# Designs tried in a protein design run: peptides against a protein of PDB entry 4BOS. Part 11

Target 1, 163 residues: chain A of PDB entry 4BOS
Amino acid sequence: PVLTRTVVPADNSCLFTSVYYVVEGGVLNPACAPEMRRLIAQIVASDPDFYSEAILGKTNQEYCDWIKRDDTWGGAIEISILSKFYQCEICVVDTQTVRIDRFGEDAGYTKRVLLIYDGIHYDPLQRNFPDPDTPPLTIFSSNDDIVLVQALELADEARRRRQ
Target 2, 163 residues: chain A of PDB entry 4BOS as posed
Amino acid sequence: PVLTRTVVPADNSALFTSVYYVVEGGVLNPACAPEMRRLIAQIVASDPDFYSEAILGKTNQEYCDWIKRDDTWGGAIEISILSKFYQCEICVVDTQTVRIDRFGEDAGYTKRVLLIYDGIHYDPLQRNFPDPDTPPLTIFSSNDDIVLVQALELADEARRRRQ

## One batch from the design tools (peptide; made by RFdiffusion4, then SolubleMPNN)

Design b1_p9_8_s3 (from b1_p9_8, 5 letters changed)
Fold by OpenDDE base, seed 1:
Structure b1_p9_8_s3 (fold): chain B 163 residues (1-163), chain A 9 residues (1-9)
Amino acid sequence: as target 1 above (163 residues)
Amino acid sequence: QAPPSIVPL
């Protein structure tokens, strides 16, 4: 089995597309972004005490309006929220730093999904199997440390290609 | 997109 990257469209919603892909078992649907943005806004709006200006960098209401735009970029806030919503650890490997940021790592989730980030774009990761009848896997055990090693290897390889 | 390293919540 090998960990591979599925390149999703480089629109302004690649984070949402990538998350949707992995949590839904490998379904590529760029049209999922508007609803996911609204989901984020709904969750942010539901807890203004936690999602304060200090966290958001703008008022709660302004952030909700901002994230619902089709051209704004998601980041750590969105990943954190989506991790909690989908009840899974979201692991993001960065090709620039060759490190993994784990969202939801202390929540006790049994599942993890993986994204790869290059500084401006997010893509989903999947495990491919030699048997063509076995579909790629996007949802892993949170105890599967091998997939994290493979993700780091993939990121390191990507970094070398840019040097 | 924005980086993932901006403090996990």
Scores: peptide ipSAE 0.227, ipTM 0.849, DockQ to the pose 0.474
Fold by OpenDDE base, seed 3:
Structure b1_p9_8_s3 (fold): chain B 163 residues (1-163), chain A 9 residues (1-9)
Amino acid sequence: as target 1 above (163 residues)
Amino acid sequence: QAPPSIVPL
């Protein structure tokens, strides 16, 4: 089995598209972004005590209006929220630093999904199998450390190609 | 896009 990258459009919503892809088992739908943004805004609005200005960098209401725009970027805040919503660990491998940031690692989730980040763009990762009748896997066991090693290898290879 | 380097919530 090999871990591979699916390139999604660079349309300012690649994070949401990528998360949707992996949590839905490999469904590529760039049109999912508006609903994903609304979902995040709804969650943030529901808990202003937790999602404070200190966390958001702006008021709760301002953030909700901001994240629902079609041109605003998501990051760690949005990943954390989506991790909680989908009840899975979201692991992001960075091709520039060759490291993995794990979101939801302390929540006790049994599942993990993986994204790859290059400094400006997010893409989803999936495991391909030699059996053509077995579809790619996007949801892994949270104790599958091999997939993390493979993600680091992908990142390292990407880094080398840029040098 | 913004980086995932911020401390997870």
Scores: peptide ipSAE 0.223, ipTM 0.850, DockQ to the pose 0.448
Fold by OpenDDE base, seed 2:
Structure b1_p9_8_s3 (fold): chain B 163 residues (1-163), chain A 9 residues (1-9)
Amino acid sequence: as target 1 above (163 residues)
Amino acid sequence: QAPPSIVPL
């Protein structure tokens, strides 16, 4: 088994496409972004006390309008929200720092998914199996720390390629 | 895209 990267379009919505890919078991659907943006906006709008200006950096309403644009970038806030929505740990390995940021790690989720980030772009990760009849895996046990090691290896290799 | 380095909610 090997952890591999699926390159998704760099269309300003790669985070959403990547999350959708991994949580749906390996379905590449760039058209998912508008609805995912609306989902996030809906969640944020539903709890203005929690999703305050202090968290969002703008008013609740301004954020909702902003995130629904087709050209705005998602980040940690959106990942946190999506982690909670999909009830899974979202692990992001950064190819620049060769570290993993784990979202939802304290929530007690039994599943984790992995993304790879290079400073401007998100891609999903999946485990490929030697058996051609076994489809790639995108949802891992939250106890599977080997996949995190493999993700770090991918990130480290990517970093070395850029130097 | 924005970095994941911001502290999770």
Scores: peptide ipSAE 0.220, ipTM 0.851, DockQ to the pose 0.446
Fold by OpenDDE base, seed 5:
Structure b1_p9_8_s3 (fold): chain B 163 residues (1-163), chain A 9 residues (1-9)
Amino acid sequence: as target 1 above (163 residues)
Amino acid sequence: QAPPSIVPL
């Protein structure tokens, strides 16, 4: 089995598209972003005590209006929220540092999904199988450390291509 | 996009 990258559009919503892809088992739908943005805003609005200005960098209401714009970028805050919502670890491998950031690692989730980040863009990762009739896998066991090794290898190769 | 370097919530 080989871990591969699916390039999604660079339309300011690549994070949401990438997360949707992996949590839905490999469904590419760039039109998912508006609803995912609304979902995040709804979650944030529901708990202003937890999602404070200290965390958001702006008032709760300002953040909700901001994240629902079609041109605003998501990051660690949104990944954390989506990890909790989908009840899975979200592991992001960075091609610039060849490191993996694990979101939800302390929550005891049994599943993990993987994204690759290059400093400005997010893409989803999937495992392809030798049998062409076996569909790619995007949801892994949280005990599957092999996929993390493969992600690091993929990121290292990507880094070398840019140097 | 923004980096994932922020400590997870």
Scores: peptide ipSAE 0.227, ipTM 0.853, DockQ to the pose 0.444

Design b1_p9_8_s4 (from b1_p9_8, 3 letters changed)
Fold by OpenDDE base, seed 5:
Structure b1_p9_8_s4 (fold): chain B 163 residues (1-163), chain A 9 residues (1-9)
Amino acid sequence: as target 1 above (163 residues)
Amino acid sequence: NAPPNITPL
């Protein structure tokens, strides 16, 4: 089994597209972004005490309006929210640092998904199997540390290509 | 997009 990258469009919504891809088992749908943005805004709006200005860097309402724009970038805040919503770890491997940032690692989730980040763009990762009739896997056990090793290897290779 | 290397919520 080999961990591979699926390149999604660089349309300012690659994070949402990538998350949707992995949590839905490998469904590429760039049109999912508006609803993903609305989902995040809804969650944030529902708990202004937790999602405070200190966390958001702007008022709760301002953030909600901002994240729903089609040209605004998601990051750690949005990943954290999506991790909680989908009840899974979201592991992001960075090709610039060859590090994995794990979201939801302390929540006790049994599942994890993986993204790859290059400093600007997010893409989803999947495990391909030798049997061509076996579809790629995007949802892994949170105990599957092999996939994390493979993600680091993939990121290291990507870094070497740029250096 | 924004980086993931900040403290998760």
Scores: peptide ipSAE 0.340, ipTM 0.879, DockQ to the pose 0.430
Fold by OpenDDE base, seed 1:
Structure b1_p9_8_s4 (fold): chain B 163 residues (1-163), chain A 9 residues (1-9)
Amino acid sequence: as target 1 above (163 residues)
Amino acid sequence: NAPPNITPL
């Protein structure tokens, strides 16, 4: 089994597409972003005490309007929210730093999904199997440390290719 | 559009 990257479109919504891909078991749907953006906005709006201007960098209302634009990029706030919404740990391996940022790691989720980030683009990661009849795996056990090692290896290789 | 900040909250 090998961890591989599925390249999704670089259309400003790659984070949402990537998250959707992994949490839905490997379904590529570039049209998923608008609804996911609205979901984010709804959750942000629902808790103005937590999602304050200090957290958002904008007023709550301004942020909701901003994230619903089709050309704005999601980040840690969105990943955190989506982790909680889908009840899974979202692990982002950064090819620039070769580190993994774990979102939802303290929530006690039993499942984790993985994304790869290069500073300007997100892609989903999946485990491929030698048996062609076994579909790729995108949802891993939160105890699966091997997949994290493989993700770091993948990121390190990507970094070396750019140096 | 600036790259997203992936630092956890």
Scores: peptide ipSAE 0.060, ipTM 0.768, DockQ to the pose 0.890
Fold by OpenDDE base, seed 2:
Structure b1_p9_8_s4 (fold): chain B 163 residues (1-163), chain A 9 residues (1-9)
Amino acid sequence: as target 1 above (163 residues)
Amino acid sequence: NAPPNITPL
């Protein structure tokens, strides 16, 4: 088994496309972003006490309007929200630092998904199997630390290729 | 657009 990346469009919504890909088992849908943005805005709007200006960096309403734009980038806030919504750990491998940031790691989720991030773009990761009839896996056990090692290897190789 | 901050909350 080998961990590979699926390149998604760099259209300002790569985070949402990437998350959708992994949580839906490998479904590439670049048109998923508007609904995911609305989902996040709905969740944020539903709890203004938790999603405060201190967390959002702007008012609750301003954030909701902002995230629903088609040209705004998602980050840690959106990943955290999506982790909670999909009830899975979201692991982001950064090719610039060769680090894994784990979102939802303290929530006790049994599943994890992986994204690769280069500072300006997100892509989803998947495990391919030797048997061509076995479809790629995008949802892993939260106890599968081997996949994290493989992700770091991918990130390190990507970093070296850019230097 | 500015790159997103991926530092965990």
Scores: peptide ipSAE 0.057, ipTM 0.761, DockQ to the pose 0.864
Fold by OpenDDE base, seed 4:
Structure b1_p9_8_s4 (fold): chain B 163 residues (1-163), chain A 9 residues (1-9)
Amino acid sequence: as target 1 above (163 residues)
Amino acid sequence: NAPPNITPL
């Protein structure tokens, strides 16, 4: 079994598309972004005490309006929120640093999904199997540390290609 | 997009 990257469109919503892909078991749907942006805004608006100006860098209302724009970039805040919403760890491997940031790792989730980030763009990761009739896997056990090793290897290979 | 290490929650 090999961990591979599925390239999603670079349309400013790649993070949302990538998360949707992995949590839905490998469904590529770039049209999911508007609703996912609304989901983020709804969650942010629901808890202004936690999602404060200190966290958001904007007022709660301003952030909600901002993230719903089709050209604004999501990041760690969105990943954190989506991890909690989907009740899974979201592990992001960075090809520039060859590091994995694990969101929701202390929440006790039994499942994890993986993304790859290159400094600008997010893509989803999936495990492919030798049997072509076995569909790729995007949702892993939170105890599957082998997939994290494979993600690091994939990131390292990507970094080498750019050097 | 923004990196995953800006403001992790």
Scores: peptide ipSAE 0.350, ipTM 0.874, DockQ to the pose 0.457

## One batch from the design tools (peptide; made by RFdiffusion4, then SolubleMPNN)

Design b1_p10_1_s1 (from b1_p10_1, 4 letters changed)
Fold by OpenDDE base, seed 5:
Structure b1_p10_1_s1 (fold): chain B 163 residues (1-163), chain A 10 residues (1-10)
Amino acid sequence: as target 1 above (163 residues)
Amino acid sequence: MMSLTTGSSS
């Protein structure tokens, strides 16, 4: 089994496309972004006490309108929200630092998904199997530390190619 | 808190 990267479009919505890919078991749908943006806005709007201006960097209403634009992109705030919504850890391996940022790690989720991040772009990761008839796996056990090692190896290879 | 590229092109 090998961990591989699926390159998604760099269209300001790569985070949403990547998350959708992994949580849906390997479904590539670049058109998913508008609905995911709406979902995030709805969640944020539903809890203005938690999603405060201190967290959002703008008022709750301003953020909701902002994230629904087609020329804005998500980051840590949106990953955290999506982790809670999908009830899974979202692990982001960074090719610049060869480190993994884990979202939802304290929530006790039994599932984890993985993204690879190069400083400006997100792509999803999946595990491929030797048997070509076995579909790739995108949802892992939160106890599967092997996949984290493989993600670090993948990131290290990417970093070496850039150096 | 790290941003991980939260932002906009405009």
Scores: peptide ipSAE 0.078, ipTM 0.781, DockQ to the pose 0.654
Fold by OpenDDE base, seed 3:
Structure b1_p10_1_s1 (fold): chain B 163 residues (1-163), chain A 10 residues (1-10)
Amino acid sequence: as target 1 above (163 residues)
Amino acid sequence: MMSLTTGSSS
């Protein structure tokens, strides 16, 4: 089995597209972004005490309006929210640093999904199997640390290509 | 937490 990258459009919504891809088992739907933006806004609006201005960097209402724009892109806060919503770790491997940031790692989730990040763009990762009848895997066990090693290797290769 | 590209094109 090999860990591979599925390139999604760089349309300001790559994070949402990538997360949707991995949590839905490998469904590429670039049109998912508006609904995912609304989902995040709904979650944030539902808990203004937790999602405070200190966390959001803006008022709760301002954030909700902002994240629903099609010219804004998500980051750590949105990943954290989506991790909670989908009840899984979201592991982001950075091709610039060859490091993995794990979101939801302290929540005790049994599942993890992986994204690859190059500093400006997110893509989803999947495990491809040699058996053509076995579909790619996007949802891994949180105990599967091999996939993290593979992600680091993939990121390191990507970094070397840019050097 | 690091931003990991939170932002906007404008």
Scores: peptide ipSAE 0.073, ipTM 0.779, DockQ to the pose 0.678
Fold by OpenDDE base, seed 2:
Structure b1_p10_1_s1 (fold): chain B 163 residues (1-163), chain A 10 residues (1-10)
Amino acid sequence: as target 1 above (163 residues)
Amino acid sequence: MMSLTTGSSS
């Protein structure tokens, strides 16, 4: 089995597209972004006490309006929210630092998904199997540390290719 | 808090 990268469009919604891809088992749908943005806004709006200005960097209402724009892009805050919503650990391997940031790691989730990040763009990761009848896997056990090693290997190779 | 490229074009 080999961990591979699926390149999604380099638009303002690459994070949302990437998350949707992995949590839906490998469904590439760039058109998911508007609904994904609204999902995040809905979650944020539902709990203004938790999603405070201190966390969001802007008022709850301002954030909700902001994240629903088509010219804004998500990051750590949105990943954290999506991790909670999908009840999975979201692991982001950074090709610039060759490090993995884990979101939801303390929540006790049994599953994890992986994204690869180059400083400006997100792509989803999947495991391909040698058996052609076995479809790629995007949702892994939270105990599968081998996939994290493989992700680091991908990131390291990507970094070397840019140097 | 890590940003991980949260932002906007305008």
Scores: peptide ipSAE 0.097, ipTM 0.791, DockQ to the pose 0.650
Fold by OpenDDE base, seed 1:
Structure b1_p10_1_s1 (fold): chain B 163 residues (1-163), chain A 10 residues (1-10)
Amino acid sequence: as target 1 above (163 residues)
Amino acid sequence: MMSLTTGSSS
Protein backbone atom coordinates (compact mmCIF):
# COMPACT_ATOMS: atom_id res chain seq x y z
CA PRO B 1 0.00 0.00 0.00
CA VAL B 2 1.19 3.47 -0.89
CA LEU B 3 -0.04 6.91 0.03
CA THR B 4 -0.78 8.99 -3.03
CA ARG B 5 -2.03 12.44 -3.90
CA THR B 6 -5.07 13.31 -5.97
CA VAL B 7 -4.58 16.68 -7.60
CA VAL B 8 -7.73 18.77 -7.34
CA PRO B 9 -8.36 21.98 -9.28
CA ALA B 10 -6.18 24.89 -8.26
CA ASP B 11 -9.06 27.22 -7.53
CA ASN B 12 -10.04 29.20 -4.47
CA SER B 13 -11.87 26.17 -3.12
CA CYS B 14 -9.16 23.51 -3.18
CA LEU B 15 -9.33 23.13 0.60
CA PHE B 16 -13.04 22.43 0.55
CA THR B 17 -12.75 20.08 -2.41
CA SER B 18 -9.93 18.23 -0.69
CA VAL B 19 -11.76 17.86 2.60
CA TYR B 20 -14.91 16.70 0.84
CA TYR B 21 -12.87 14.14 -1.06
CA VAL B 22 -11.34 12.52 1.98
CA VAL B 23 -14.34 12.60 4.31
CA GLU B 24 -16.60 11.16 1.62
CA GLY B 25 -14.29 8.27 0.90
CA GLY B 26 -12.66 9.52 -2.27
CA VAL B 27 -15.35 11.45 -4.07
CA LEU B 28 -14.01 14.24 -6.25
CA ASN B 29 -16.58 17.00 -6.44
CA PRO B 30 -15.21 20.45 -7.25
CA ALA B 31 -18.75 21.79 -7.06
CA CYS B 32 -19.00 21.02 -3.34
CA ALA B 33 -17.48 24.31 -2.24
CA PRO B 34 -20.55 26.57 -2.13
CA GLU B 35 -22.41 24.26 0.20
CA MET B 36 -19.37 23.63 2.34
CA ARG B 37 -18.84 27.36 2.67
CA ARG B 38 -22.44 27.75 3.77
CA LEU B 39 -22.01 24.92 6.24
CA ILE B 40 -19.06 26.66 7.81
CA ALA B 41 -20.93 29.95 7.93
CA GLN B 42 -23.88 28.24 9.57
CA ILE B 43 -21.70 26.69 12.24
CA VAL B 44 -19.93 29.96 12.93
CA ALA B 45 -23.19 31.87 13.13
CA SER B 46 -24.62 29.33 15.55
CA ASP B 47 -22.00 30.00 18.20
CA PRO B 48 -20.96 33.65 18.30
CA ASP B 49 -19.57 33.25 21.80
CA PHE B 50 -16.95 30.77 20.66
CA TYR B 51 -16.45 32.09 17.15
CA SER B 52 -15.63 35.58 18.31
CA GLU B 53 -13.78 38.31 16.51
CA ALA B 54 -10.67 37.24 18.37
CA ILE B 55 -10.90 33.81 16.75
CA LEU B 56 -12.13 34.86 13.33
CA GLY B 57 -10.15 38.03 12.79
CA LYS B 58 -13.39 39.76 11.89
CA THR B 59 -16.88 39.94 13.36
CA ASN B 60 -18.97 36.78 13.29
CA GLN B 61 -21.32 38.22 10.70
CA GLU B 62 -18.49 39.58 8.57
CA TYR B 63 -16.81 36.20 8.54
CA CYS B 64 -19.98 34.42 7.53
CA ASP B 65 -20.42 36.75 4.60
CA TRP B 66 -16.74 36.53 3.71
CA ILE B 67 -16.36 32.76 3.72
CA LYS B 68 -19.34 32.39 1.41
CA ARG B 69 -17.62 34.45 -1.29
CA ASP B 70 -16.23 32.51 -4.23
CA ASP B 71 -12.91 34.35 -4.14
CA THR B 72 -11.90 33.51 -0.59
CA TRP B 73 -9.95 30.44 0.44
CA GLY B 74 -9.92 28.50 3.64
CA GLY B 75 -7.17 27.79 6.09
CA ALA B 76 -6.67 26.74 9.66
CA ILE B 77 -9.94 28.18 10.96
CA GLU B 78 -12.00 26.39 8.36
CA ILE B 79 -10.09 23.14 8.83
CA SER B 80 -10.74 23.31 12.55
CA ILE B 81 -14.44 23.84 11.96
CA LEU B 82 -14.64 21.01 9.45
CA SER B 83 -12.77 18.71 11.80
CA LYS B 84 -15.40 19.33 14.44
CA PHE B 85 -18.25 18.95 12.00
CA TYR B 86 -17.06 15.67 10.50
CA GLN B 87 -15.81 14.44 13.87
CA CYS B 88 -12.42 13.45 12.55
CA GLU B 89 -8.84 14.54 12.89
CA ILE B 90 -7.66 16.45 9.85
CA CYS B 91 -3.93 16.14 9.31
CA VAL B 92 -2.22 18.56 6.95
CA VAL B 93 1.26 17.72 5.76
CA ASP B 94 3.18 20.78 4.57
CA THR B 95 5.62 20.22 1.71
CA GLN B 96 7.50 23.40 2.56
CA THR B 97 8.33 22.41 6.11
CA VAL B 98 7.78 18.63 5.97
CA ARG B 99 5.66 18.86 9.08
CA ILE B 100 2.14 17.77 9.92
CA ASP B 101 -0.41 20.05 11.52
CA ARG B 102 -3.10 18.05 13.26
CA PHE B 103 -6.54 19.54 13.72
CA GLY B 104 -8.86 17.93 16.22
CA GLU B 105 -6.04 15.95 17.78
CA ASP B 106 -7.33 16.54 21.31
CA ALA B 107 -10.97 15.76 20.58
CA GLY B 108 -10.69 12.00 20.88
CA TYR B 109 -11.79 11.23 17.33
CA THR B 110 -11.22 7.68 16.14
CA LYS B 111 -10.72 8.65 12.50
CA ARG B 112 -8.26 10.86 10.65
CA VAL B 113 -7.99 12.17 7.12
CA LEU B 114 -4.99 13.68 5.39
CA LEU B 115 -4.34 16.65 3.16
CA ILE B 116 -1.14 17.84 1.55
CA TYR B 117 -0.39 21.55 1.44
CA ASP B 118 2.30 23.32 -0.57
CA GLY B 119 1.84 26.82 0.78
CA ILE B 120 -0.89 27.88 -1.62
CA HIS B 121 -2.74 24.71 -2.62
CA TYR B 122 -4.41 21.78 -0.87
CA ASP B 123 -4.78 18.26 -2.23
CA PRO B 124 -6.24 15.15 -0.64
CA LEU B 125 -4.27 12.03 0.16
CA GLN B 126 -5.38 8.42 -0.11
CA ARG B 127 -3.89 4.99 0.38
CA ASN B 128 -3.82 2.88 -2.76
CA PHE B 129 -3.76 -0.89 -2.66
CA PRO B 130 -2.16 -3.34 -5.06
CA ASP B 131 -5.45 -5.20 -5.44
CA PRO B 132 -7.33 -3.36 -8.19
CA ASP B 133 -10.62 -4.40 -6.63
CA THR B 134 -9.80 -2.67 -3.35
CA PRO B 135 -10.71 1.01 -3.52
CA PRO B 136 -8.37 3.65 -2.16
CA LEU B 137 -8.70 4.48 1.51
CA THR B 138 -9.11 8.09 2.63
CA ILE B 139 -10.30 7.61 6.21
CA PHE B 140 -7.73 6.17 8.57
CA SER B 141 -7.64 5.17 12.19
CA SER B 142 -6.45 7.96 14.44
CA ASN B 143 -3.99 5.37 15.74
CA ASP B 144 -2.51 4.77 12.28
CA ASP B 145 0.90 6.37 12.65
CA ILE B 146 2.15 4.65 9.50
CA VAL B 147 0.04 6.91 7.33
CA LEU B 148 1.60 9.95 8.99
CA VAL B 149 5.07 8.62 8.24
CA GLN B 150 4.05 8.02 4.65
CA ALA B 151 2.65 11.54 4.43
CA LEU B 152 5.93 12.98 5.66
CA GLU B 153 7.82 10.91 3.11
CA LEU B 154 5.53 12.15 0.37
CA ALA B 155 6.04 15.74 1.47
CA ASP B 156 9.79 15.33 1.71
CA GLU B 157 9.93 14.01 -1.82
CA ALA B 158 7.84 16.92 -3.02
CA ARG B 159 10.15 19.35 -1.25
CA ARG B 160 13.21 17.79 -2.86
CA ARG B 161 11.63 18.12 -6.29
CA ARG B 162 11.39 21.88 -5.80
CA GLN B 163 14.97 22.28 -4.59
CA MET A 1 -2.42 29.11 15.21
CA MET A 2 -0.93 28.75 11.75
CA SER A 3 -3.12 30.42 9.17
CA LEU A 4 -2.36 27.95 6.38
CA THR A 5 -3.04 30.85 3.99
CA THR A 6 -6.62 31.71 4.77
CA GLY A 7 -7.38 34.66 2.55
CA SER A 8 -8.90 36.02 -0.61
CA SER A 9 -7.95 37.02 -4.11
CA SER A 10 -9.19 40.54 -3.41
Scores: peptide ipSAE 0.075, ipTM 0.783, DockQ to the pose 0.664

Design b1_p10_1_s2 (from b1_p10_1, 5 letters changed)
Fold by OpenDDE base, seed 3:
Structure b1_p10_1_s2 (fold): chain B 163 residues (1-163), chain A 10 residues (1-10)
Amino acid sequence: as target 1 above (163 residues)
Amino acid sequence: MMKLTTGSSS
């Protein structure tokens, strides 16, 4: 088994496309972003006490309108929200630092998904199997630390290629 | 510019 990267379009919605890909089991749908943005906005709007200005950096309503724009991009806030929504850890391996940021790690989720991030772009990761009849895996056990090692190796190689 | 942080190009 090998961990590989699926390159998604380098638009402002690559995070949403990447998350959708991994949580849906490997479905590439670049058109998913508007609904993903609306999903996040709906979640934020539903709990203004938790999703406060301190968290969002703007008022709840302003954020909801802002995140639905097509020229805004998601980050840690949105990853945290999506982690909660999909009830899984979202692990982001950074090719610039060769480090993994884990979101939802304290929630006790049994599943994790992985993204690779280069500072400006997100892509999803999947495990490919030698058997061509076995589809790639995008949802891993939260106990599968081997996949994290593989992600770090992938990121390290990517970093070396750019140095 | 680092997109691990929520942001925008505008």
Scores: peptide ipSAE 0.110, ipTM 0.778, DockQ to the pose 0.470
Fold by OpenDDE base, seed 5:
Structure b1_p10_1_s2 (fold): chain B 163 residues (1-163), chain A 10 residues (1-10)
Amino acid sequence: as target 1 above (163 residues)
Amino acid sequence: MMKLTTGSSS
């Protein structure tokens, strides 16, 4: 099995598209962003005590309005929220540093999904199998550390290509 | 935690 990258559009919504892809088992739907943005806003609005200005960097209401714009892109805050919503660990491998940031790692989720990040763009990762009839896997066991190693290798190769 | 920035193109 090989871990591969699926390039999604760089339309400011790549994080949402990528997350949707992996949590839905490999469904590419760039049109998912508006709904996912609304979902995040709804979650944030529902708990202003937790999602405070200290966390958001802006007021709760300001953030909600802001994240629903089509020209804003997500980061750690949104990943954390989506991790909680989908009840899975979201692992982001950075091609610039060749490091993995694990969101939701302390929540005890049994599943993990993987994204690759190059500093400005997110793409989803999937495991392809030798059998062409076996569909790629995007949802892994949280105990599958091999996939993390593979992700690091993928990121390292990407880094070397840029240098 | 790595710096994964939230931002905008505007």
Scores: peptide ipSAE 0.139, ipTM 0.807, DockQ to the pose 0.747
Fold by OpenDDE base, seed 4:
Structure b1_p10_1_s2 (fold): chain B 163 residues (1-163), chain A 10 residues (1-10)
Amino acid sequence: as target 1 above (163 residues)
Amino acid sequence: MMKLTTGSSS
């Protein structure tokens, strides 16, 4: 089995496209971003006590308006929210540092998904199998540490290509 | 947590 990267469009919504891809089992749909942004805004608006200005860096309402714009980039806050919504660990491997940041790791989720991040762009990761009848896997067991090793190897290779 | 890119592209 090989962990591979699926390049999604660099259209300012790559995070949302990438998350949608992995949580839906490998469905590439760049048009998912507007609704994904709305979902996040809805969640944030529903709990202003939890999603405080201290967390958001702006008022709850300002954040909601901001995240719904089609040209704003998601980050750690949005990943955390999506992790909670989809009830899965979201692991992001950074090609600049060759490190994995795990979102939702304290929640006890049984599933994990993986993204690769280069500092400005997110792409989804998937495991391909030699058996042509076995479709690629995007949702892994939270106990599957091998996939994390593979992600680090993939990121390290990417970093070496840039150096 | 790592610092992930946020903000507007414009």
Scores: peptide ipSAE 0.042, ipTM 0.719, DockQ to the pose 0.811
Fold by OpenDDE base, seed 1:
Structure b1_p10_1_s2 (fold): chain B 163 residues (1-163), chain A 10 residues (1-10)
Amino acid sequence: as target 1 above (163 residues)
Amino acid sequence: MMKLTTGSSS
């Protein structure tokens, strides 16, 4: 088994496309972004006490309108929200630092998904199997630390290619 | 936590 990345379109919605890919078991659908943005906005709007200006950097309403634009991109706030929604850890490996940021790590989720981030663009990660009849895996056990090691290896290789 | 910034092109 080997961990690989699927390159998704380099648009403003690559985070949403990537998350959708991994949580849906490997479904590439860039058209998912508008609904994903709306989902986030709905979640934020539903809890203005938690999603305060201190968290969002703008008013709750302003954020909801802003994140639904097609020229805005998600980051830590949106990943955290999506982690909570899908009830899984979202692990982001950074090719610039060769580090993993685990979102939802303290929530007790039994599943994790992985993204690779280069400072600008997000791509999803999947485990491929030598058996051609076994489809790639995108949803892992939260106890699977091997996949995290493999993600770090991918990031390190990417970093070396830029050296 | 690493820098993962929400942003926009505008």
Scores: peptide ipSAE 0.138, ipTM 0.808, DockQ to the pose 0.706

Design b1_p10_1_s3 (from b1_p10_1, 3 letters changed)
Fold by OpenDDE base, seed 5:
Structure b1_p10_1_s3 (fold): chain B 163 residues (1-163), chain A 10 residues (1-10)
Amino acid sequence: as target 1 above (163 residues)
Amino acid sequence: SMSLTTGSSS
């Protein structure tokens, strides 16, 4: 089995598209962003005590309106929210540093998904199998450390291509 | 701060 990258559009919604891809088992739907933005806004609005201005960098209401714009992109805040919502670890391998940032790692989730990040763009990762009739896997066990090693290898190769 | 940040194109 080999870990591969699926390139999604760079349309300011790549994080949402990438997360949707991996949590839905490999479904590429660039049109998913509006609903995911609304989902995040709804979650944030529902808990103004937790999602404070200190966390959001703006008022709760301002953030909700802001994240629903089509020219804003998600980051760590949104990943954390989506990790909680989908009840899974979201592991992001960074091609610039060749490091993995794990979101939800201390929540006790049994599943993990993987994204690759280059500093401005997110793409989803999937495991391909030798048997072409076996569909790629996007949801892994949180105990599967092999996939993390493979993600680091993929990121290292990407970094070398840019140097 | 992390490189994984929320932002906007404008």
Scores: peptide ipSAE 0.111, ipTM 0.796, DockQ to the pose 0.633
Fold by OpenDDE base, seed 4:
Structure b1_p10_1_s3 (fold): chain B 163 residues (1-163), chain A 10 residues (1-10)
Amino acid sequence: as target 1 above (163 residues)
Amino acid sequence: SMSLTTGSSS
């Protein structure tokens, strides 16, 4: 089996599209962003004590209005929120540093999904099988460290192509 | 990490 990258549109919502893809088992839907933005805003608004200005960088209400704009893009904060919502680890491999940031790793989730990040764009990762009758896998066991090694290999190859 | 680029085009 091989870990591969599915390129999603390079719009302001690539993070949301990528997360949706992996948590839904490989469903590409670039139109999912508005609802995912609303989901994040709803979660943030529901717990102003936890989602404080200290972690948001702005007031709770300001953040909620901001993240729902179509010209804003998410990052670590939004990944953390989505990890908690979907109850899975979200592992991001960075092609610039060839390192993996794990979100939700201390929450005891049994599942993990993987994204690849190049500094400005997110794409989802999936495992492809040689048997065409076996569909690609986007949700892995949180104990599957082999997929993390494969993600690092993928990132390293991407980095080498740029050098 | 607190980054992984959160931002806006405006």
Scores: peptide ipSAE 0.108, ipTM 0.807, DockQ to the pose 0.660
Fold by OpenDDE base, seed 1:
Structure b1_p10_1_s3 (fold): chain B 163 residues (1-163), chain A 10 residues (1-10)
Amino acid sequence: as target 1 above (163 residues)
Amino acid sequence: SMSLTTGSSS
């Protein structure tokens, strides 16, 4: 089995598309972004004490309106929120630093999903199997350290291609 | 991470 990257459209919603892909077991749906943006906004609005200006960088209400725009893109804040919502660890391997940022790592989730990030674009990662009848895997055990190693290898290869 | 940022095109 090998870890591979599925390139999603390079639009402002690549993070949402990528997260949707991995948490739904490999479903590519670029049209998922509006609802995911609303989901995030709803979660943020529901807990103004936690999602404060200090965390959001803007007022709770301003953030909710902002994230629902189609010309804004998600980052660490949104990943953290989605990790909590889907109750899984979201691991992001960065091709610029060849490092993995883990979101939800201290929450005790049993599952993890992986994204690859190049500084401006997010793509989902999946494990492909030699058996053509075995579909790719996007949801891994949080104890699966092999997939993290493979993600780092993938990122390292990507970095070398840009040098 | 500092590199994982939220942003906008405008």
Scores: peptide ipSAE 0.118, ipTM 0.801, DockQ to the pose 0.656
Fold by OpenDDE base, seed 3:
Structure b1_p10_1_s3 (fold): chain B 163 residues (1-163), chain A 10 residues (1-10)
Amino acid sequence: as target 1 above (163 residues)
Amino acid sequence: SMSLTTGSSS
């Protein structure tokens, strides 16, 4: 089995498209972003005590309006929210640093999904199998450390290509 | 890298 990257459109919603792809088992839908943004806004609005100005960098209401814009993009905050919503660990491998940031790692989730990040763009990762009848896997066991090693290898190769 | 690019185009 090999870990591969699916390139999604380089629009302002690549994070949402990528997360949707992996949590839905490999469904590529660039039009999913508006609903994903609304989902995040709804979650944030539902818990103003937790999602405070200190966390959001702006008021709860301001954030909700902001994240629903089509020219804003998510990061660690949004990944954390989506991790909680989908009840899975979201692992982001960075091609610039060749490191993995884990979101939801302390929540006890049994599943993990992987994204690859180059500093400005997110893409989803999936495992391809040699059996053509076995579809690619996007949701991994949270104890599958091999997939993390493979993600780091992908990042390292990407880094080398830029040098 | 902790922010992982939260922001806007404008």
Scores: peptide ipSAE 0.100, ipTM 0.803, DockQ to the pose 0.649

